# Designs tried in a protein design run: peptides against a protein of PDB entry 6JX3. Part 19

Target 1, 85 residues: chain A of PDB entry 6JX3
Amino acid sequence: AEFRLRPEISVAQTDYGMVLLDGRSGEYWQLNDTAALIVQRLLDGHSPADVAQFLTSEYEVERTDAERDIAALVTSLKENGMALP

## One batch from the design tools (peptide; made by RFdiffusion4, then SolubleMPNN)

Design b1_p12_5_s1 (from b1_p12_5 with K3R S5R L8R)
Fold by OpenDDE base, seed 3:
Structure b1_p12_5_s1 (fold): chain B 85 residues (1-85), chain A 12 residues (1-12)
Amino acid sequence: as target 1 above (85 residues)
Amino acid sequence: YERPRITRLGTL
């Protein structure tokens, strides 16, 4: 499944980092650097497996931890109305 | 490595 943001969600690169804004509700969320990196790569078309490999190569994180973190983030983005199911 | 986090900032 392709990772996509909901159409009402805008991505803003702010002085404080990556922010996702819901154009309907006005609710907005800040992503930390790791979350932003994951989202950016997913939006660029990389698979979760690609992202996990990237994280393990770039940071000292175990593959299983990276996979779990990516899955948890994706779930959170969907549950909080930012990403399409 | 910092685990990914999202934080609700509020509503505009």
Scores: peptide ipSAE 0.797, ipTM 0.955, DockQ to the pose 0.938
Fold by OpenDDE base, seed 4:
Structure b1_p12_5_s1 (fold): chain B 85 residues (1-85), chain A 12 residues (1-12)
Amino acid sequence: as target 1 above (85 residues)
Amino acid sequence: YERPRITRLGTL
């Protein structure tokens, strides 16, 4: 399924990294550089598998670790109201 | 490699 942010979520780039803001609740979250990279690629239409391959090519990370990290991030984004289920 | 992290900063 397509990864999408909830419609009330806005993305901002700050000196401290990517920030996601809920325009309804006002809650906002910072993403570190890796999380931001993953989110950007998912929003561009890449699958989690695509992103995992990308991470392994760019960083010293095992494929299984990358896949687990992506899955955990996606889960967190959904659970914390940033991404659609 | 830095694991992806999200951090709740607060509420505006």
Scores: peptide ipSAE 0.797, ipTM 0.955, DockQ to the pose 0.955
Fold by OpenDDE base, seed 2:
Structure b1_p12_5_s1 (fold): chain B 85 residues (1-85), chain A 12 residues (1-12)
Amino acid sequence: as target 1 above (85 residues)
Amino acid sequence: YERPRITRLGTL
């Protein structure tokens, strides 16, 4: 289904990249450029498959690697309380 | 290509 952040998560754009803040725990996380790009596209309504195609077009990465990287990121975001299950 | 990474920075 649709990728969504948990309601308590705020997004901040910093000079060092995207930061996600948990308003309940106070925990904050930095995303590297690739992670931020993936999250931005998912939040814009692109599917993981769309994002994988985008990554393979923009970078020298194999489709299967892109797919695994996206899946791993989404899992991490869910497990660390940033994204809805 | 850099693999996507998240890093816990701390707690406010």
Scores: peptide ipSAE 0.797, ipTM 0.955, DockQ to the pose 0.946
Fold by OpenDDE base, seed 1:
Structure b1_p12_5_s1 (fold): chain B 85 residues (1-85), chain A 12 residues (1-12)
Amino acid sequence: as target 1 above (85 residues)
Amino acid sequence: YERPRITRLGTL
């Protein structure tokens, strides 16, 4: 399934990295560089598998760790109201 | 490699 942000979520770039803002509640979240990279690639249409391959090719991370990290991030984004289920 | 993290900053 396609990764998509909820319609009320806006993306901002700050000195502290990518920030996701809920335009309804006003709640906002900061993503570290790795999280931002993952989100950007997912939003560009890459699958979690694509992103895992990308991470293992670009960084010193094992495939299983990359897959777990991506899954955990996606879950967090959904559970915290940023991404559509 | 730094693990991905999200941090709640607050509410505007």
Scores: peptide ipSAE 0.797, ipTM 0.956, DockQ to the pose 0.950

Design b1_p12_5_s2 (from b1_p12_5, 4 letters changed)
Fold by OpenDDE base, seed 1:
Structure b1_p12_5_s2 (fold): chain B 85 residues (1-85), chain A 12 residues (1-12)
Amino acid sequence: as target 1 above (85 residues)
Amino acid sequence: YIRPSITRLGVL
């Protein structure tokens, strides 16, 4: 399924990196650089597998670790109300 | 490589 943010979520760029703001609750979350990179690529239409390949090509990270980290991030974004299921 | 992380900052 396509990765999408919930409609109430806005993206802001701050001195602390990418921030996701819930326009209803006012809750906001900071993404570190790696998380922001992953989210940006997913929003651009890349699959988690695509992103894992990208990470392993750009950074010293094993494929299994990249896949795990992406999956965990996506789960967290969904469970914390930022991404659609 | 730095693992991805999210942090709840608060409520506006």
Scores: peptide ipSAE 0.798, ipTM 0.955, DockQ to the pose 0.940
Fold by OpenDDE base, seed 4:
Structure b1_p12_5_s2 (fold): chain B 85 residues (1-85), chain A 12 residues (1-12)
Amino acid sequence: as target 1 above (85 residues)
Amino acid sequence: YIRPSITRLGVL
């Protein structure tokens, strides 16, 4: 399934990293650099598998760990109202 | 490798 942000979510790039703002509630979240990279690639149309491969090629991380981290991040983004289910 | 994280900053 396609990864998408909820329509009320805005993305801002700050000196401290990517920030996601809920335009309805006003709640906002900061992503660290790795999370921002994952989100950017998913939004660009890469699959979680693509992103996992990318992470293993760019960083010293095992494939299984990358897959786990991507899945956990996606779950968090959905549960915290930033990404569509 | 730094694991991905999100942090709630507050409400505007």
Scores: peptide ipSAE 0.797, ipTM 0.955, DockQ to the pose 0.952
Fold by OpenDDE base, seed 3:
Structure b1_p12_5_s2 (fold): chain B 85 residues (1-85), chain A 12 residues (1-12)
Amino acid sequence: as target 1 above (85 residues)
Amino acid sequence: YIRPSITRLGVL
């Protein structure tokens, strides 16, 4: 299904990369470049499969590793209150 | 390739 951030989450682009801020708790998280790339593509409507294909084309990462890493990131974003279930 | 990661920075 569609990847979406929780409504209380704001996205900030900073000199240090993408930051996600919870407007209710004040908690904020930094994404590394790869995580930011994945999140941006998911928010743009690309599927995890699309993103995996993109990663394997842009980097030397194997498809299975890309798929695992995307899944783990999505899980982390959900568990840490940034993404909707 | 750098694996994706998130880091909790704090609370504002």
Scores: peptide ipSAE 0.799, ipTM 0.955, DockQ to the pose 0.932
Fold by OpenDDE base, seed 2:
Structure b1_p12_5_s2 (fold): chain B 85 residues (1-85), chain A 12 residues (1-12)
Amino acid sequence: as target 1 above (85 residues)
Amino acid sequence: YIRPSITRLGVL
């Protein structure tokens, strides 16, 4: 399934990194650099598998760890109301 | 490698 943000979520680039703002609740969240990179690639249409391969090529991280971290991030984004199910 | 994280900053 395609990764998508909820329609009420806005993306901003700040000096402190990517920020996601919920236009309904007013809650806003900061993503660290790795999370922002993952989200950007997913929004660009790359699959989680594509992103995992990218992470292993760019960083000293094992494939299994990359896959786990991507899955955990996606789950967190969904649970905190930023990404569509 | 820094693991991905999100942090709630507040409410506007």
Scores: peptide ipSAE 0.797, ipTM 0.955, DockQ to the pose 0.944

Design b1_p12_5_s3 (from b1_p12_5 with E2Q K3R L8K)
Fold by OpenDDE base, seed 2:
Structure b1_p12_5_s3 (fold): chain B 85 residues (1-85), chain A 12 residues (1-12)
Amino acid sequence: as target 1 above (85 residues)
Amino acid sequence: YQRPSITKLGTL
């Protein structure tokens, strides 16, 4: 399924990295560089498998760890109201 | 490699 942000979420690029703002609650969240990279690629239409392959090629990280990290991030984004289920 | 993370900064 396609990864999408909720319609009330705005994306901002700041000096401190990617920030997601919830226009309804007013909550805003900062993503670290790795999380921002993952989100950017998912929003560009890459699958989690594509992103995992990219991470293993770009960084010294095991495939299993990359897959786990992507899944955990996506879950967190959904649970905190930033991404659509 | 840093594990991906999100941090709640606050509420506007």
Scores: peptide ipSAE 0.796, ipTM 0.956, DockQ to the pose 0.949
Fold by OpenDDE base, seed 1:
Structure b1_p12_5_s3 (fold): chain B 85 residues (1-85), chain A 12 residues (1-12)
Amino acid sequence: as target 1 above (85 residues)
Amino acid sequence: YQRPSITKLGTL
């Protein structure tokens, strides 16, 4: 399934970088630059595999590490109520 | 390359 944020989540650009705000609970989470990049690409319709390829092409990171990092981030976003399952 | 991270900043 496509990666989507939950309806109550808003994206804000702050001095801390990308922040996801839950309009119901009021919780807000900061994404570091790499996480923001991944989220942006996923929201644009790229698959995790696409994003992994992108990361390995842009940064000195192994494909396996990129794939693991993306998977872990997506899991965290889902488990912390920011992304739809 | 910096690994992706999320950090809870707080609650409004």
Scores: peptide ipSAE 0.795, ipTM 0.956, DockQ to the pose 0.943
Fold by OpenDDE base, seed 3:
Structure b1_p12_5_s3 (fold): chain B 85 residues (1-85), chain A 12 residues (1-12)
Amino acid sequence: as target 1 above (85 residues)
Amino acid sequence: YQRPSITKLGTL
């Protein structure tokens, strides 16, 4: 399924990196550089498999680790109210 | 390579 942010979530690019703001609760979250990269690619329509391939090409990370990390991030974004289920 | 992470900064 397509990765999407919840409608109340706004994306801000700051000097400190990507920040996601919940317009209802007011909660805001910082993404580290890797998380921001993953989210940006997913929002651009790339599949998790595409992103895993990209990570293994850009970084010295094993495919299985990349896949695990992407899955864990997506789960966190959903559980913390930023991404749609 | 840094593992992806999210950090709650606060509430506005």
Scores: peptide ipSAE 0.797, ipTM 0.956, DockQ to the pose 0.944
Fold by OpenDDE base, seed 4:
Structure b1_p12_5_s3 (fold): chain B 85 residues (1-85), chain A 12 residues (1-12)
Amino acid sequence: as target 1 above (85 residues)
Amino acid sequence: YQRPSITKLGTL
């Protein structure tokens, strides 16, 4: 269960946050800081469980909320064509 | 803590 961006997706770092660009459709999306952090850690090879633990250690968030948020983000990234199924 | 979010900015 490896998190991976689709090959047509490019990542850009901007002053306003991480942006993902679909080189085929031209659609581009901005991630807020939390989403960017999650994506970065997943791309670095951390599991969703690892990321949840990280979030609970860095922020005032409960484990169950962190897990839900990660799952929802991953689903959104897949459904919007940024991450591979 | 801010919930993670993505926002579609547009299409190039």
Scores: peptide ipSAE 0.796, ipTM 0.956, DockQ to the pose 0.962

Design b1_p12_5_s4 (from b1_p12_5, 4 letters changed)
Fold by OpenDDE base, seed 4:
Structure b1_p12_5_s4 (fold): chain B 85 residues (1-85), chain A 12 residues (1-12)
Amino acid sequence: as target 1 above (85 residues)
Amino acid sequence: YQRPSITRLGRL
């Protein structure tokens, strides 16, 4: 399924990186640059596989590691109420 | 390469 943020989540770009704010609970989270890049590409409609390929081309990271990291991030975003299951 | 991370900053 497509990656989507929950409707109550707002995205802000700050000097310290991307921030996701839950407008209902008030909880907010900072993403590091890599996480922000992944989220941006997923929101643009790229698959995790697409993003993994992108990461391997942009950074010195193995494909398997990129895939693992993307999966872990997506899981975290879902578990912490930012992304839809 | 920095592994992706999220950090809970708090609650408004």
Scores: peptide ipSAE 0.794, ipTM 0.955, DockQ to the pose 0.954
Fold by OpenDDE base, seed 1:
Structure b1_p12_5_s4 (fold): chain B 85 residues (1-85), chain A 12 residues (1-12)
Amino acid sequence: as target 1 above (85 residues)
Amino acid sequence: YQRPSITRLGRL
């Protein structure tokens, strides 16, 4: 399924990077640059496989590491109420 | 390459 943020989540750009704000609970989360890049690409409609290929082409990261990192991030975003299941 | 991370900053 398509990666989507929950409707109550807003995206903000700050001096410290991308921040996701839950408009209901008030909780907000900071993403580091790599996480922000992954989220941006997923929101643009790229698949996790697309993102993994992108990371391995742009950075010194092994495919298996990229895939694991993306999966872990997506899981965290879902479990912490930012992304739809 | 830096592994992706998220950090809870707090609550408004």
Scores: peptide ipSAE 0.794, ipTM 0.955, DockQ to the pose 0.954
Fold by OpenDDE base, seed 2:
Structure b1_p12_5_s4 (fold): chain B 85 residues (1-85), chain A 12 residues (1-12)
Amino acid sequence: as target 1 above (85 residues)
Amino acid sequence: YQRPSITRLGRL
């Protein structure tokens, strides 16, 4: 399924990186550069496989590690109420 | 390469 943020989540670009704000709870979360890059590409319509290929081409990271890192991030975003199931 | 991370900053 397509990766999507929950409708109550707003995205802000700050001097410290991407921040996600939950407009209902008021909680806000900072993404590090790698997480922001992954989220941006997923929101642009790239598949997790596409993102994994991108990461392995840009960084010295193994494909398996990239895939696990993407999956873990997506899980965290869903569990913390930022991304739709 | 930095592992992706999210950090809760607080509540408005």
Scores: peptide ipSAE 0.794, ipTM 0.955, DockQ to the pose 0.938
Fold by OpenDDE base, seed 3:
Structure b1_p12_5_s4 (fold): chain B 85 residues (1-85), chain A 12 residues (1-12)
Amino acid sequence: as target 1 above (85 residues)
Amino acid sequence: YQRPSITRLGRL
């Protein structure tokens, strides 16, 4: 239930934004600002529901869209080897 | 609001 990065993943705050680096494969990924915000809040212990509420309060986005976007991002992070299943 | 996205930059 808890969102966690894989142990080989490092988080870097760069001039280009948040970057996730896989210390084993060497692959690295850039997150856009919205993705970085979502990941930061999830890593801080907020639930996806908390994050959805936050997004709808901070941005003009529908709740359903926020929920879908969070779910899609989490799936992508897992599928691309950054987050634990 | 921009949809969240990730972009593979490459391999070190």
Scores: peptide ipSAE 0.795, ipTM 0.955, DockQ to the pose 0.942

Design b1_p12_6_s1 (from b1_p12_6, 7 letters changed)
Fold by OpenDDE base, seed 3:
Structure b1_p12_6_s1 (fold): chain B 85 residues (1-85), chain A 12 residues (1-12)
Amino acid sequence: as target 1 above (85 residues)
Amino acid sequence: PFAGRLEVPRLE
């Protein structure tokens, strides 16, 4: 299904990279460049499979590693209350 | 407040 952020989560682009901000708690997370790239692609409507293909085409990462990294990030985003289940 | 960094192994 479609990857979506929770309604209270805002995306901010800063000089230090992508930040996800919870408007209710004020809690925010800073994403590294690779994580930000994955989140951006997912929010643009690409599936995890699409993102994995993109990563393997743009970088030297193996498909299995890309898939694992994407899955781990998505899990973290959901567990930390940023992404909808 | 700052909650931390979400990191995926850096790709290049």
Scores: peptide ipSAE 0.713, ipTM 0.944, DockQ to the pose 0.916
Fold by OpenDDE base, seed 4:
Structure b1_p12_6_s1 (fold): chain B 85 residues (1-85), chain A 12 residues (1-12)
Amino acid sequence: as target 1 above (85 residues)
Amino acid sequence: PFAGRLEVPRLE
């Protein structure tokens, strides 16, 4: 399934990293650089498997750990109302 | 308002 943000969510780049803003509630979340990288790649149309492969090729991380990190982040984004289920 | 920080373990 395609990863998509909810329509009310905007992405902003700040000096402190990526921020996701809910235009309805005014709530915003700041992502660390690794989380931002994952989100960026997912939004660019890469599958979680693609992202996992990317992470293992660019960083010192095992495939299983990369997959877990991606899954956990996606879950958080959905549960916090940022990403569509 | 600030709702939180979403973090993935930092990769190097």
Scores: peptide ipSAE 0.708, ipTM 0.942, DockQ to the pose 0.924
Fold by OpenDDE base, seed 1:
Structure b1_p12_6_s1 (fold): chain B 85 residues (1-85), chain A 12 residues (1-12)
Amino acid sequence: as target 1 above (85 residues)
Amino acid sequence: PFAGRLEVPRLE
């Protein structure tokens, strides 16, 4: 299934990086640049596998590490109510 | 309110 944010979640760009804002609760989460990059690519329709390939091609990171980081982030986004399951 | 920071190890 495609990665998608919950309908109440908005993306905002700040001087400190990407922020995800819950329009209902007012809660917001700050993402570091690497996390933001992953989220952006997922939202653009790239699969986690696509993103892992992208990361290994653009940065000095092993495939296994990229996959782990992506999976951990996606899990956090879902568990914290930002992304749809 | 601020809920937290989500970080992935920085890539370079």
Scores: peptide ipSAE 0.711, ipTM 0.943, DockQ to the pose 0.881
Fold by OpenDDE base, seed 2:
Structure b1_p12_6_s1 (fold): chain B 85 residues (1-85), chain A 12 residues (1-12)
Amino acid sequence: as target 1 above (85 residues)
Amino acid sequence: PFAGRLEVPRLE
């Protein structure tokens, strides 16, 4: 299934990194650089597997660790009401 | 309002 943000969530790029804003509640979350990179790739249409491959090719990270980090982030985004289930 | 940070362990 395609990774998608909820309709009320907007993405903003700031000097401090990516921000996700809930247009209904006004809540916003600041992503660190690695999280932002993962979200950007997912929103561009890359699968979690694609993203894991990208991370292992660009950084000194094992595939298993990359997969775990991606899965944890996606879970957090869904649990915090930012991503569609 | 600010809800917090979402972080993945920093990669280098």
Scores: peptide ipSAE 0.714, ipTM 0.944, DockQ to the pose 0.910

Design b1_p12_6_s2 (from b1_p12_6, 8 letters changed)
Fold by OpenDDE base, seed 5:
Structure b1_p12_6_s2 (fold): chain B 85 residues (1-85), chain A 12 residues (1-12)
Amino acid sequence: as target 1 above (85 residues)
Amino acid sequence: PFAGTISVPRLE
């Protein structure tokens, strides 16, 4: 399934990193750099598998850890109402 | 202020 943000969620780049803003509630969340990188790639159309491969090739991280990080991030985004289920 | 922070262990 394609990763997508909810329609009301906007992405903003700030001096403090990527921010996701809910245009309806006014809530906004900051993403640390690694989370932002993953989100950016997912939004660009890369699958979680693609992202895992990217992370293991670009950084010192094991495949299992990359997969876990991506899954945890996606879950968090869905649970916090930012990504579509 | 942010509602929260979404983070993944920092990679380098």
Scores: peptide ipSAE 0.674, ipTM 0.923, DockQ to the pose 0.849
Fold by OpenDDE base, seed 4:
Structure b1_p12_6_s2 (fold): chain B 85 residues (1-85), chain A 12 residues (1-12)
Amino acid sequence: as target 1 above (85 residues)
Amino acid sequence: PFAGTISVPRLE
C-alpha cells in the first residue's frame, strides 16, 4: 500500500507551492501548502496513519479530520491521474 | 495556467 505517483508525473517546487506535471499531457496542477505537505510525507514513505499522526501533532486538527483530509487528497490524486491506484 | 488546484483544508 505504498503511495506512488504515476511514472509520467513530475514534481516541481515553486515559490507558489508544489506543482505536479503530467509529462504526457502537459497538464499541471498546483497543490496548496497543506496538500503539498501531505504528499511530501507520503512520498517519503510515511503511511497515511503516520501522516495523520504528524498532522495532529503539528496542527490544530483532530485525528478523524486529518484522516479524512488525507483520504480525500489521495483519492483526488488518483482520480486526476497523478497517483497510482 | 494550471489545470486546477489540489487542496485540503488549510491547517494552522
Scores: peptide ipSAE 0.670, ipTM 0.923, DockQ to the pose 0.852
Fold by OpenDDE base, seed 3:
Structure b1_p12_6_s2 (fold): chain B 85 residues (1-85), chain A 12 residues (1-12)
Amino acid sequence: as target 1 above (85 residues)
Amino acid sequence: PFAGTISVPRLE
């Protein structure tokens, strides 16, 4: 299924990087640059497989590691109430 | 302040 943020989550691009804001709780989370890149690609409609291919092409990372990082990130975003299950 | 940071190992 498509990766999607929860409706109450807003994305802000700041001078300090990508920030996710929960409009209901007021909590906001900073994403490091690599996490932000992955989230942006997923939100643009790329599949995790697409993103893994992108990462291995652009950076010094093995495919297996890229896949694990993406999966872990998605899980974290869901567990922290930012992404839809 | 931020509630936290969501991070992936930094790629270069």
Scores: peptide ipSAE 0.675, ipTM 0.924, DockQ to the pose 0.863
Fold by OpenDDE base, seed 1:
Structure b1_p12_6_s2 (fold): chain B 85 residues (1-85), chain A 12 residues (1-12)
Amino acid sequence: as target 1 above (85 residues)
Amino acid sequence: PFAGTISVPRLE
């Protein structure tokens, strides 16, 4: 399934990192650098499996941990109304 | 202020 943000969500790059803004509610969320990296890769069309492989190749992280982090992030984005189900 | 922060354990 393709990862997509909800249509009302805008992405902004700030001095404090990636920010996701809900244009209807005005609510906005900060992403830390690792989260932003994952979101960017997903939005670029990489699958979670692709991203996990990327993370393990570029950083000192085990595959299982990378997969868990990606899954947790996607869940958070969906639960907070930023990503489409 | 942010509604919240979405974080993944920092990778290095």
Scores: peptide ipSAE 0.664, ipTM 0.922, DockQ to the pose 0.849

Design b1_p12_6_s3 (from b1_p12_6, 5 letters changed)
Fold by OpenDDE base, seed 4:
Structure b1_p12_6_s3 (fold): chain B 85 residues (1-85), chain A 12 residues (1-12)
Amino acid sequence: as target 1 above (85 residues)
Amino acid sequence: MFAGELTVPRLE
């Protein structure tokens, strides 16, 4: 299944990085650069597997670690009400 | 309101 944000969530690009805004609650979350990169690729339609491959090709990270990081981030996004289940 | 930072271990 594709990664999607909840409809009330919007993305803002700031000088300090990517921010996710909840239009209902007014809450917002700032993403660090690595998290932003992952989210951007997921939103562009890349699968978690694609993203993991990308990370291992661009950075000094093992595949297993990349997969874990992606999974953890996706879980956080879902649990925080930003991404659809 | 600021809810927090979402982070992944920084890659280099």
Scores: peptide ipSAE 0.630, ipTM 0.928, DockQ to the pose 0.931
Fold by OpenDDE base, seed 2:
Structure b1_p12_6_s3 (fold): chain B 85 residues (1-85), chain A 12 residues (1-12)
Amino acid sequence: as target 1 above (85 residues)
Amino acid sequence: MFAGELTVPRLE
């Protein structure tokens, strides 16, 4: 399924990195650089498998670790009410 | 309000 943010969530680029803002609650989350990269690629329409391949090609990370990190981040985004299930 | 930081282990 396509990765999508909930409609109330906005993406902002700051000097400190990507921020996700909940327009209803006013809560916002700061993403570290690697998390931001993953989210950006997912929002651009790349599948988790695509992102994993990208990470292993660009960084010193094993495929299994990349897949695990992506899955964990997606889960967190869903559980924190930022991404649609 | 700031809710926290979402992180993935830093890649290099």
Scores: peptide ipSAE 0.629, ipTM 0.929, DockQ to the pose 0.927
Fold by OpenDDE base, seed 3:
Structure b1_p12_6_s3 (fold): chain B 85 residues (1-85), chain A 12 residues (1-12)
Amino acid sequence: as target 1 above (85 residues)
Amino acid sequence: MFAGELTVPRLE
């Protein structure tokens, strides 16, 4: 249940924001600020529920929307080969 | 190679 990146994926903090780099292919993805925030908290060990609570406390977002956005991002990260299934 | 931007609807 723990969110983890694939071993070939590295996190880089750049002047342009958070980047996920595939050390094998050389592909990289730039995350927007909200996506980066979610990924950072997940990597820090917070559950999706923790992250949803955090988002609703810090921003004007409904719990259901926060949960859906987190789930969609996690799915994208897995499907794009960045996160472990 | 840049693969693209991964986004969540921006919160504020």
Scores: peptide ipSAE 0.632, ipTM 0.930, DockQ to the pose 0.906
Fold by OpenDDE base, seed 1:
Structure b1_p12_6_s3 (fold): chain B 85 residues (1-85), chain A 12 residues (1-12)
Amino acid sequence: as target 1 above (85 residues)
Amino acid sequence: MFAGELTVPRLE
């Protein structure tokens, strides 16, 4: 299914990189650059498989590692209430 | 409030 943030979650850019902010609780999460890249691509409508292909084409990373990293990040985003199931 | 950092191993 389509990757989407929960309605209360906003994306902000800071001096430290991409931040996801919960407008209700005020909690925010800082993403490192690689995580931000993945989230941005997913939000743009690319599937996890698309993102994995992108990562392997642009960086020196194995497909399996890219897939694992993406899956782990997506899981974290969902479990921490940032992304819709 | 800061809730944490979400990271993926840095790619290069």
Scores: peptide ipSAE 0.633, ipTM 0.929, DockQ to the pose 0.877

